# Peptides against a protein of PDB entry 7UQJ: the designs that were tried, part 306

Target 1, 160 residues: chain A of PDB entry 7UQJ
Amino acid sequence: PELYQNFNITPPRGVLFHGPPGTGKTLMARALAASCSSDERKITFFMRKGADILSKWVGEAERQLRLLFEEAKKHQPSIIFFDEIDGLAPVRSSKQEQIHASIVSTLLALMDGMDNRGQVIVIGATNRPDAVDPALRRPGRFDREFYFPLPDVKARFKIL

## One batch from the design tools (peptide; made by RFdiffusion4, then SolubleMPNN)

Design b2_p27_5_s1 (from b2_p27_5, 9 letters changed)
Fold by OpenDDE base, seed 5:
Formats: sequence, structure tokens, C-alpha cells
Structure b2_p27_5_s1 (fold): chain B 160 residues (1-160), chain C 160 residues (1-160), chain D 160 residues (1-160), chain A 27 residues (1-27)
Amino acid sequence: as target 1 above (160 residues)
Amino acid sequence: as target 1 above (160 residues)
Amino acid sequence: as target 1 above (160 residues)
Amino acid sequence: SGFDEPYPPGEPKLVRYYSDETMAEAL
């Protein structure tokens, strides 16, 4: 019991993976989720595509986000991976349909509402970090950004 | 000199990468494009998303595919990577708009029209191989399929 | 000053990336290294090939490992990436020359001797996880393993 | 001619970090 308390699980903070398509963002997120689960401590990995949440859940995207975060909390420790998060949470513009503003607002609230004791990590992946709402890129949300460069041509010869 | 001639560069044959989202299909395609280029032999990597070709090039998708293959041939050796190819070449249904049928037909013709001497490799990535037109999965097209399994989540939590 | 102490950097814990050649292990390790470095906090990435340590440093491999870990500690936070770690740390056999036993023993001692406060992550990559000394795959060492599945092997042989 | 310029071969650079944690600390 007591040894689990000293896991200063740093507050659930969002991690933004960004970089060109095919730089391994999604693979990294899965590898991380895998790396985070021990035989003793299984991490639950939740994956959603930003565009899929918008397209499949027209009018329910907000509810589905809430359910996802609740399920992640229920199955903690957990990772929520949003692939193509720029599709889910595009930059707020005056031309954005009210629907997108609500989804972004909900995601913001869900990230802010993760108690610092939550064993839930949120990973966002995008090819266009500048297309992600700047409000998501603030402290307590996606406050860590990882740029995935193209694989070095030199890494080639060791992989293949 | 002579030993390099016996690289029977297998005729330009499509490779289908399939597997769950975030299994590294796109990363692998880039890593392959990477590994195939030496300091002496740069491989040109072309990447397109299937959905982007349909959405951005409404009415010109066929022309853009032709141009892509011509550009790839011009810059050979080259890799053409179609991410989300199930979006570009969905299974033929009686409900398919004539537009999709023409795009698939064009892609088929472009793959078939790649002379066996072409140093152009076509890689398709999909999460839904069964959603890809079976005609594309035939010999001379995407005649090789690679399943990208999920990274085994049983891998222990030491990185994160 | 004090805030830096509460980086309960989980004890230096080795991560084993395993999977066939071409699966992105080296790319992922570089991606991790970079993803761990901010503009404010540069992670020092050390890369060594297992075979290179044995072949280039005949009789000094043990010393070079010590120096590498010392340099990594000096430049913490750091990642030590051993590519082809099966070449560095092969399974102990009665036929293994005493030299390999000492190198493996040194790596074990270096991994065990990393105090839980060390901001040094060790990543090993191998194509043959079963060729890695089981002692390295124990808790406190490479106790996290990531399988990088092949894209099905037929992609390689016909791409290239 | 939209050649994807090879992104500089590099470590995935942490571009923004509002905490002092590494990705390894972050995860």
C-alpha cells in the first residue's frame, strides 16, 4: 500500500507529439503505452483519431470525450492517445462552427479537471502543431511538445 | 559494376502495410525510404494521404495521381507512400460514386503501367486492408502485405 | 534548487527494444532521446553499437562502457542507446570467451550501480532478444521490453 | 513539386516544455 504513494506521478500532463507524417508519433505513443505497462502495472491504452471523433460522433463528440476520460480514470493508470489531434481540436477561428468550439472547450476542461493524482497521461499527435488550439498547448494541458523529425538517413542502415 | 546489375529490382510492386492505427506503418514506410537511399543513391519519397487526394483534388485526383507517378518516375529511384489508402481506393460497391471508380481505375492503371524496370515502389498503408479494393491487392499491384501488429502492451513500464 | 530534487526520475531503468531489423528501434530510440530534451533541458543522447564496442575497443570495451556511463551521468539527463545490444551482451554460454563475460558483467554492474537518482535511461535495441543475456532482462536493468513487430518480412525483400 | 523535404535528421526535439520533466519523466 505505502510504496504506491511515492509514485509522484507527475500531474497528468498532456504530451504533444508533432512532426511530419510518418515520423513515428503514433508508434511512439503505443511504444510508450507498452513501455509504461509492467506485469504488475498494466496501463490501459486508449486511442482515438481526432477526425473520427468529429465524424463518427457528430453531436456526441463532447460526451464521447467525457466517457473516454472517465473510462481512462476508471482504468488508471492509462494513456489517452489522440492521433491527428489537430482534427479534433483545431485552432479557434471566428469561422469555426460552434460544435468545434464546444469540443475544444470540453477537452480543455477534461485536461484541467484531471486531478494531479490522476494516473492518466494524454498524448496528442499532430502533423500541424500550429493547427492545434493554443489553449491546449498551455501548462496543465499539452505542456510538453515533442518534435518528431524525419528519421535520419543514418538510422536507416541500422534498422533495415 | 556487374554485381549491381543482378539486383533484380523486383518489378515495381506495391506493398500494403496494414494493421491497427499507430503500429508504425507510416514510420516504417519512411524508414524504408530512408534505408533504401544511400549517400550515392538518394531515394525520393513521395507521401500522400488517400483522403487528402480525394478532398483536396476534387475532380483532379486522377490527374494528381498521374502527376505523382510521373514525378516519381522522373525522380527514380522513388517510393510513393499512400497513407490511408483505403480512403483513396475503397472497395468497389454499387453505391460508389463514379468518381471513386475512376480514381481506383487510374491507380490500377498506373500500377500496371509501371514497367518492371521502374525503380518506383508504391507503399500503401491502411488500418482496414479489407476496405481496399481487391483489385489493388493482386499480383503486379499491392501483391505484398505487411501486418503491423500492435506493440505488445505487456512490455513493462520502465520508459515512462 | 529544491524543485529539482522532486524529480523522482524513476530509477535508471533499461528498456529493451527488440524486433526484426527495420522495425524502427533505432529511430524510436532517437525519437525518445529527442522527445526527452527541451529547449531548457537538453537530453544528451549517447549511441553505441554493440558490435562496434566489441570490435573497435578490443580489450577496452569494459573501460569504454564505464566511460560512457560516466559521461552519461556527467551530462544527465541522458539516454544511452545500445544498438545491436545482442552483440554487446550475448547470452552467457560455457563457450563464451571470458572477455564477453566481463563485458556483460560490467554492463550489469553499471546498470545496477546507477543510483535511483540518476537521470540516465539505457535503451538497448536488438533483433534477437533471446540472444541478450537474461541477466540484463531482469528488474533494475532492461526490465521493459518493446517488441517492434516487422512489417511482414516480404516488404523488405521485394522493396529492396 | 511538393517534395517532402527531408526533415532534418534529428532527435525529436522537445519544442515546448512547461515543466522541467523529460518525456521519460512526463510519461
Scores: peptide ipSAE 0.030, ipTM 0.345, DockQ to the pose 0.085; fails the geometry check
Fold by OpenDDE base, seed 4:
Structure b2_p27_5_s1 (fold): chain B 160 residues (1-160), chain C 160 residues (1-160), chain D 160 residues (1-160), chain A 27 residues (1-27)
Amino acid sequence: as target 1 above (160 residues)
Amino acid sequence: as target 1 above (160 residues)
Amino acid sequence: as target 1 above (160 residues)
Amino acid sequence: SGFDEPYPPGEPKLVRYYSDETMAEAL
């Protein structure tokens, strides 16, 4: 409740941070977790990298996602941050379809299965929003998107 | 000269940024590039990821490193940023020794071969400084290390 | 009012963010601005870099500071973020004394002149809090300091 | 692919694509 009230969001909504590499997506997610933590209410911050879930947990990625969401629920209020989420949930048309399809299906089910009363926020970061499965970018999942731009050269002339 | 003066570094010195994931190492490298760029003197920023050099350029990684340093020299003043440099230059005792040994040797030679008069800065970022080949952490290579903090939770409770 | 309530600060209080480079000071200021903005109440975020105020506006820096504070007041609720504020307000004993003295005096007067009823927050970021004029670090100015520390290993086990 | 910029990146603008809602509202 309060975490989502502080964010002025209707739960459960995932947030997609996208933009060029080194635009501070991961640092923003940490800054948000931090800004929402109080002495009375500490937010538990879970971070996973999409490619690491696939590479470390070949054949266990689905189980690791379930465990992650269970831990996040157990330690709520919590943030689950997926760095490089396009590595976890690529567009289905990539030739590596079958292994990714099960993992994506699991992530979709976990996001859809978040109780509206839970205090779990999911943040995904990507450099390639179009490389994320469009099913994850729907309402009730990663339905809010933040673009982390490179400054336009013209904006530099105003800041500089 | 001026680029290295702005960094307060004696050339040729690489800078190792290390710290937990999402502490803004990449963003800092970019911010440093930005802070050292003027209207008169634009810095060219090259970014590579260590694991991508190994995975994309199987059998060409050494050539790609050489080309990168040549381009950086051609477009000086420049910054070469290696994200996840522990993926490029792991400790020599890792069982994947042979492929990494040639790449690491090439990177060492390229760093040692940087003319002291060049305006090329090399920044390496890692979450695991101890996973980087110690040969890269010697004087004349990545001889300056900056640790990247997680912001303390206690400071945040005073902000809120 | 509400902006300052969200920051849990009594106006006019400046906030000094200090810590090593890349600890996310700028990103935290942006995250705070974003977290305090709602559909009903958008916060205007002004950003300036201390060194840029000095380098661009030689002989006009004082006027630019005044204009910035006037714009911030006009577009309240607002945040004025000074990145690298040690570049704007160095310790008076630095040999570049005379030009900096007028600018520092102007910034002091502008911070002291903020009406307690205004919705203008000033955030200064520095890597060197001891390089900031101590007059700026007094009550009613940058009287709240947030250290962005290097993570102690023990703090990770409580956030993770 | 590596990222090559002839110009240093400036500050990340947080821009919401789908609504006028702030980052706070979207988080």
Scores: peptide ipSAE 0.036, ipTM 0.297, DockQ to the pose 0.078; fails the geometry check
Fold by OpenDDE base, seed 2:
Structure b2_p27_5_s1 (fold): chain B 160 residues (1-160), chain C 160 residues (1-160), chain D 160 residues (1-160), chain A 27 residues (1-27)
Amino acid sequence: as target 1 above (160 residues)
Amino acid sequence: as target 1 above (160 residues)
Amino acid sequence: as target 1 above (160 residues)
Amino acid sequence: SGFDEPYPPGEPKLVRYYSDETMAEAL
């Protein structure tokens, strides 16, 4: 977040971190939040799991997402980190698909409703970028994708 | 990896990584695995989630744990990484408690059955070390605990 | 920690963590320190900043380095973590160059004076490995280098 | 049962960017 201001960078509305489990997606998001915080300007880091949005917020997921974005806007500069954002993807049951589609639609609307001047960065992390709704991966949403590779086996030997 | 040779420390059978979410527990486990692999000696990394052990292995969790430890022993040197190992803790339902107690008992037996000379390291990661069964935290099991602190906000400013 | 015993790897006297800011170098060092501590064997973690060595220890930096290594040896097993170790590199002012050269020379001597059996690991972290004195990067000193990738500047621009 | 190879943290790579701005121009 402070990095954006320091570079006169217009923050993307959303950034998708994707790659195998334990490639440091969550750590990177926290490190970015940390690296963008100064003594004068603390970044607020909001973390949610995609699966928690579905399981814990059954029937209130939309409202809780709205409240999350409002709280993130209130505490700007802020990062909203969605861990396992592929967990918001429609599961093959028609009734779950409608609920998931509504949650995804709400997230889309919240991301679209973010003013480009807002100091709220949304980071989605997934192990399965292709399981993320393509609508989330459009310009003005998660329009930036970071592959967190498995480090090459050759990079392993330099850590010995 | 080299640290233990310098310390003449008998490798514990298990290591508990604990600390808040996204403090790099999984990343550290992977980095340790990588740092221990050479061109001549590749470490095999086995990853399981505590929740997956309970949910996907319903009725076969014990067998799958045994197979995992056998496979890890077959592919030694190896690391078994249990992400969210607190997910093996009994959930307050009596029927789940019995299943969880059986899985934990199986894991205890598998850790106890590892020869101290075995090239299989078990890493458990949790956000809630106090939710991990104290029996897993005994000598010869997860007898080493690593707190992954949230990088102190004051330590955040020092990473810029 | 366990993994080095499995690999018969002689631990370096020093490990250089290099890579751009916020890549988790300090976190990794702390996590390694934590990861080597047991209830029976706590690792003492000594942290210093390269810039603090220069700025706070003006005229006593050598003595403070000696005391640090003595204290680390006294409290072994221990890790000495030098954050921003590139801050010990001579800055282009002739008067600072002499002071820095003396501090670097002292650090070299302290690292060379460590018995390979000593349970003191030195970790240097830098954002600028090429700004670290090549003498520190020799065998028996910081002979192991870990690139904490930022993603390539093109891939940091691909994470930012 | 995913057998994941042990790896250090990979250098995250931007795989997709839909703006003409560089991502350092946007993070």
Scores: peptide ipSAE 0.030, ipTM 0.341, DockQ to the pose 0.079; fails the geometry check

Design b2_p27_5_s1 (from b2_p27_5, 9 letters changed)
Fold by OpenDDE base, seed 1:
Structure b2_p27_5_s1 (fold): chain B 160 residues (1-160), chain C 160 residues (1-160), chain D 160 residues (1-160), chain A 27 residues (1-27)
Amino acid sequence: as target 1 above (160 residues)
Amino acid sequence: as target 1 above (160 residues)
Amino acid sequence: as target 1 above (160 residues)
Amino acid sequence: SGFDEPYPPGEPKLVRYYSDETMAEAL
């Protein structure tokens, strides 16, 4: 966030963190929200789980996504972190597919509707990047992807 | 791991990581598994989610837990990480309560049945420590608890 | 500690965590303290900052270090975590150099004076391993070093 | 599969970037 303005860069609307579970994706998203927060400029961090968007807001998930983006816009600069974002697009059942397709379509529209001048960054985290709808991974959406590798074996030897 | 033997400390059978979501609980569990593996002595890391134990192994969850602990014992030294362990004790439905009570009872028995000389550490992670059955939090089970605070703005500069 | 006994290795008195700021060094130190404390045997975790040892204890830093090591020995098993340990050895000013040399000498003597049977582990964290006095990095002191890699500078630049 | 996942996680590697902007530019 702070880095983008200093370099006259159009902040990417979305960043996808992917890699094995427990590689620090969520921690990194929180840490980014932190490192970008100065004493003068606090970044507001919004966290949601993909599965919660479906299960907790059955029938209102689209409205809750809209409200989340409005709240993030109101509290700029802000980070919206979607943990387990693959949980918004689970492939396997016809009734779930239609509900998921609508929620994903709403998320796409919200990401497309973000002005490049808005100080809202969206971070998605997944353990299964291939389970994330390719439409979310296009330019102007989650157009930047970070692989979180498993940490190297050699670093282990000297903590113990 | 290494701390326990040097200190003549009986390695706790279980460690509970609790704190807000995205505070690095899973990362830390992996990091501990990492820090404990040398080139000469690899620690085997087993990861399961509390919700997966219930949903993916409906009717076999107890057997899968037994097999997991046997496999962990076979591949000593080992860490078993239960992510979202509160997902094993969801309060809300009479049929779920009986199934959950049986699975939790099996986990309790498996943790109680670990020899204090076994090189198997169990780590549970939760965002809701109060949703974890107090029976799991007793001595010889998850008898150690770690609060993962939200990284302070200052701590975040040190996560990045 | 457990790994050291299993390998007939004299437990290092000290472990150095190094790597860029924000790589989870402090988080790891807390989690190690964490993973080592059972209900039957709590590990006492002492945290100090290198800069605080100099600034808060001007003229008493050596005594405060001695008291810290005595208290850690009294509350065995214990971990002493020095965050920003490079702050004990800042190179550049003649008056600071003499004060720093004395404090570092005291820390060296305290680390050398720990019995190999003592249940006290010292963890140092730094963002600048090259700013840590090589004398601290010798066998029987901080003889084990862990590099905490940044998440790729490239990835940070593209996450930010 | 036991993942032997050492800590800290390796540097997140950029896998995909659709901006023509350099990384120094994109920060």
Scores: peptide ipSAE 0.029, ipTM 0.349, DockQ to the pose 0.064; fails the geometry check

Design b2_p27_5_s2 (from b2_p27_5, 10 letters changed)
Fold by OpenDDE base, seed 2:
Structure b2_p27_5_s2 (fold): chain B 160 residues (1-160), chain C 160 residues (1-160), chain D 160 residues (1-160), chain A 27 residues (1-27)
Amino acid sequence: as target 1 above (160 residues)
Amino acid sequence: as target 1 above (160 residues)
Amino acid sequence: as target 1 above (160 residues)
Amino acid sequence: SGFSEPYPEGEEKLVLEYSDETMEAAR
């Protein structure tokens, strides 16, 4: 939050961190949360896994997402970090596709319902940006994408 | 990498990265892999999730672990990174406990079978070190533990 | 830490983490410190900002650097992390150049005075490696450089 | 508790209160 304010950058509603596994997406999200928090302004960091939204919240996922966003709004400034947001991708069963479509639709509505003045940043992390529903990648949602490249093996070689 | 040489610490065969989610365990493992690679000496980085070992490799997990260690040995110097190694923890079903016990036993045997001269480092990452089988945490296995603290809120307050 | 011993790489006295802002340099330094600490062997992490060395320590910066290195030596194994080490770079005023030259000279002497057996690692982080005094980047000092690439500028511009 | 940071000087002010574990503990 503060980083965007410090740069006079209007924080996007959503940022997609994408790149190979273990490129530090989760870490960077936490570090960003960290670097945006001051003694006077604590940032609340909410984390959820995309797979947990599908598996643990079966039947209540929509409600839990709403509660998450309400809690994030209550604890502003906030970061909601969805790790493995590609885990929200529909599994091939028609019933799972419907459940996924509902969850994604709910997430879309929650992201769209965030006032631009809201101090809630949503960060989605994925190893497979193309597996993320394109609707989530539209302006006003995860409209900002950050590629966490594999630190090029060569760039790694220079710390030695 | 350089830190252990500075400390004259014999690198263990296995290192347990533990700490709360998103404390950078995976990133650090990657960065360590990176920092150990040179233009002349590339490190091969193998990554597996503990949950994938249990779920995807049902019936072949042992064989796949053996193949992984053989491949890591073939591509020395290597890092095998087990993300969510606590995901190897037994799920409460007796059948899963037996499968888990076999996988853990196989991993133990593979770690024990590594010559101390082997240029294969095993890194396990977990958010729940106490959920990792104590046998994996014995000398010659994951005998080095690195706590990735939540950057103590106070410690984070010391970077800004 | 362990990785450098595995690769038989002589750890440098200093590692320069360079790359654009927010690439995780500070976090990596902390995570390295954390990943070097065990229950039996705690690493002491010292952190200073280059700008703070110039601004807060006006007239005592040299003494504070000496004390820092002495304390780091006393609390071995240790990491000294200089965040924004490019902030030690002379601002164009002749008076600041002299102060900077003294501080840099002191840091050089302290790094040169570290025995290769010393368990004190110095990490410098900068967004502007070219603004770091070349003398600091010589062998036996910050002779190892790690580029924290911008995730491809396009990817950063997509977060923004 | 394996990492002791010595006294940081600066105004650095970062509080992350709620991880998943804190939310599960609040259930």
Scores: peptide ipSAE 0.000, ipTM 0.214, DockQ to the pose 0.051; fails the geometry check
Fold by OpenDDE base, seed 3:
Structure b2_p27_5_s2 (fold): chain B 160 residues (1-160), chain C 160 residues (1-160), chain D 160 residues (1-160), chain A 27 residues (1-27)
Amino acid sequence: as target 1 above (160 residues)
Amino acid sequence: as target 1 above (160 residues)
Amino acid sequence: as target 1 above (160 residues)
Amino acid sequence: SGFSEPYPEGEEKLVLEYSDETMEAAR
């Protein structure tokens, strides 16, 4: 947050954290939220898992996304962190295509509907950036992407 | 700990996280501790700084290490994270050699005394793996090493 | 960076990351640095340890701080991350007071001398915010403070 | 506390328990 103001960069509506699992994407999102909050100005951090939005809210995912964005807007400044966003917005796979398409469409609309004056940042994290619908990666959405390199894979497999 | 148990991998007695400062070694250790804990199986996370063990416990460092390992054993499954382990177990430098040698010897004995059935994982973090006593890097001790690359400065610079 | 621009908050000259060790302060600073760079706009990330500035540069710490800030200014936009800033700017303890006081004074002057138009952000990380000289925590310096809680266990799984 | 985290119910909680001494030593 603070880093973007200093740089006179229009804050993206969304940032995509991508890289192999456990590279600290999620932790980074939290710490960004933490690092953006002062005693004077607390940032509200909302976190959702992409798969949970699909699985827990079968038939209500769109409503829950709307509520999430409304709540984030109400509690500005805020961060919405979508962990495993590829689970929410997978590239079109055939049999589940319709439900995913509607959720993605809703998320796109919500991100597009964020006024540039809104103090809501959306962060998506994925291990599979190519599994994220390209529509989400367009300007005004997840238009900034950050690669979290594996700490050397050999190191990781022994830890993970 | 849990990561290794869940993977049916014999947990190493010790893992060395090495790499430039701020590569997330400490965070990774905490995130590992976290990610290994389930609602059913909490992992206790112990953290000590190598330099603090030397400076705070002048004359009691050995006892404090023993107590730490006993407490970790009592609260299994557990992780002991030594941040800046090169401060605890520096390669023998002349004038402080005796005190460091005794502490290293104690740590070696404690790590060697960990039964393979123990659910205690020791993680050491250092920026200077070559400053760590080679005896600690032997099998049954910090026998697994994980390099935390700088997120490629270019990758970082592209993200920064 | 981006979060602060959206919030129409004057970017602080300095941000204090505080919280228990291994809460990800350093990683957060790095990932903030990473999250603020785009392909179009690279941010230069400088990292120094507070204790290293004191120990490595005995008698040159002030000069090294000046050089650091000059280099950061030259490579704008940039982040200076002071890890363990309490080691650089400890609250006045008697016998080492004079050297610490001069270094703190230099850091204060450097932070105060940062033009509001400068694209240099200073991030300090500490486990002991009360060990940081209160003068550093004043407006125009480390005037924004971010608590890195131990990721409340509940908080952590929601992110991983 | 710098940020408020509304956590939805039902996510697995990573419980890191620190011993009181570990918490005190970190204080």
Scores: peptide ipSAE 0.000, ipTM 0.287, DockQ to the pose 0.054; fails the geometry check
Fold by OpenDDE base, seed 1:
Structure b2_p27_5_s2 (fold): chain B 160 residues (1-160), chain C 160 residues (1-160), chain D 160 residues (1-160), chain A 27 residues (1-27)
Amino acid sequence: as target 1 above (160 residues)
Amino acid sequence: as target 1 above (160 residues)
Amino acid sequence: as target 1 above (160 residues)
Amino acid sequence: SGFSEPYPEGEEKLVLEYSDETMEAAR
């Protein structure tokens, strides 16, 4: 298919990198940060893991997300990279579902509240795009998606 | 070997990325597109597969190539990425050889016809540089080549 | 952990990319070169292998390093990428140790002699950061280090 | 100095699977 990626960087409020593990999602996010960074235009790169938002910031995850977005705005132009963003999805407990709903709601509000004038790009990386809350994939949020395919496994075995 | 890559981007009319599968040729092409893209300078990235040019555009491949280059020129600065450019090479049929010769001839003419003043870069990726028509690898076409080596397989096995 | 990368690119005189093979160190270095390269600001990318410095330039390695740094300065902004920089480390012979000591001393002097005003970045890639001479890892040399972790092997096996 | 700094030590498993496969925008 014709991939016309007009990098009409009207900075997508969110871009979703999805594909199997090891397809370079994190690398690409980094390479983007690096590439937009010049002597004249320094880009600030923020990285968080989805699982860390739930596990390390128990009870303060929403506040930490707000602070992250504020800090990104303060240091614009900025990239916020959420690695394993599907890790915000709840595991099998009702308590985790409620915590998830609150955190996802906060992330949605933060993404929706980003002025189009802000030079803040949000990148989400996932190996499981179907495990990402569909609300995050709507216009004005992670509304651009990039698939990172696996190298043809057969071709890798000829290299191994 | 000394890789002096003077990114004296006098936009190489063509850059050939070659190396074994899964060495990041496509990723690099995208990273290049992303990296040259800033808020002020949006780069348009066009992607086509060599096999798709032959199989999906049967009878219109030449016209589709012309349209692609025109659209890239219209949206300059632009990158045209041909993935699996060796897929333009014919399979074992005389009919495919004739179709190939016509398509390759069109691509040659389009690359030769690119004004040095145009901010259009053509990147070809292949796993089989020897399967790429030598005419495409001449000066003014894919006249810069980048080898993407495999990670040392022995070192990967220490990681598995 | 919170990766706040302020791309406050005061150009590190040296950046060390370290991590297991196939983690994209070379790709990242090239992506950086590409990303900093625009139509207005062409970045020259120089690549050398550590082993090639010792084996191919026997007796002239120091001179070749000096010429490399001079050429990089002449074509600034520039990136000098040393792939497998740990390959400068001696093998088990006293003669190789002396040659190593001289070459490393020359590289140290060249890195130390780079004016902070020069737009020359040195990137060293290694799979074995502990095999890199600690003197190269001091401030004003390879004083910034980036770890390239492996993909979760478990996640790769679900793809295989 | 227009050089993009590489990325500090994070457990970012830069799985550069050098996938030669085209990143298709999954529509």
Scores: peptide ipSAE 0.000, ipTM 0.212, DockQ to the pose 0.073; fails the geometry check

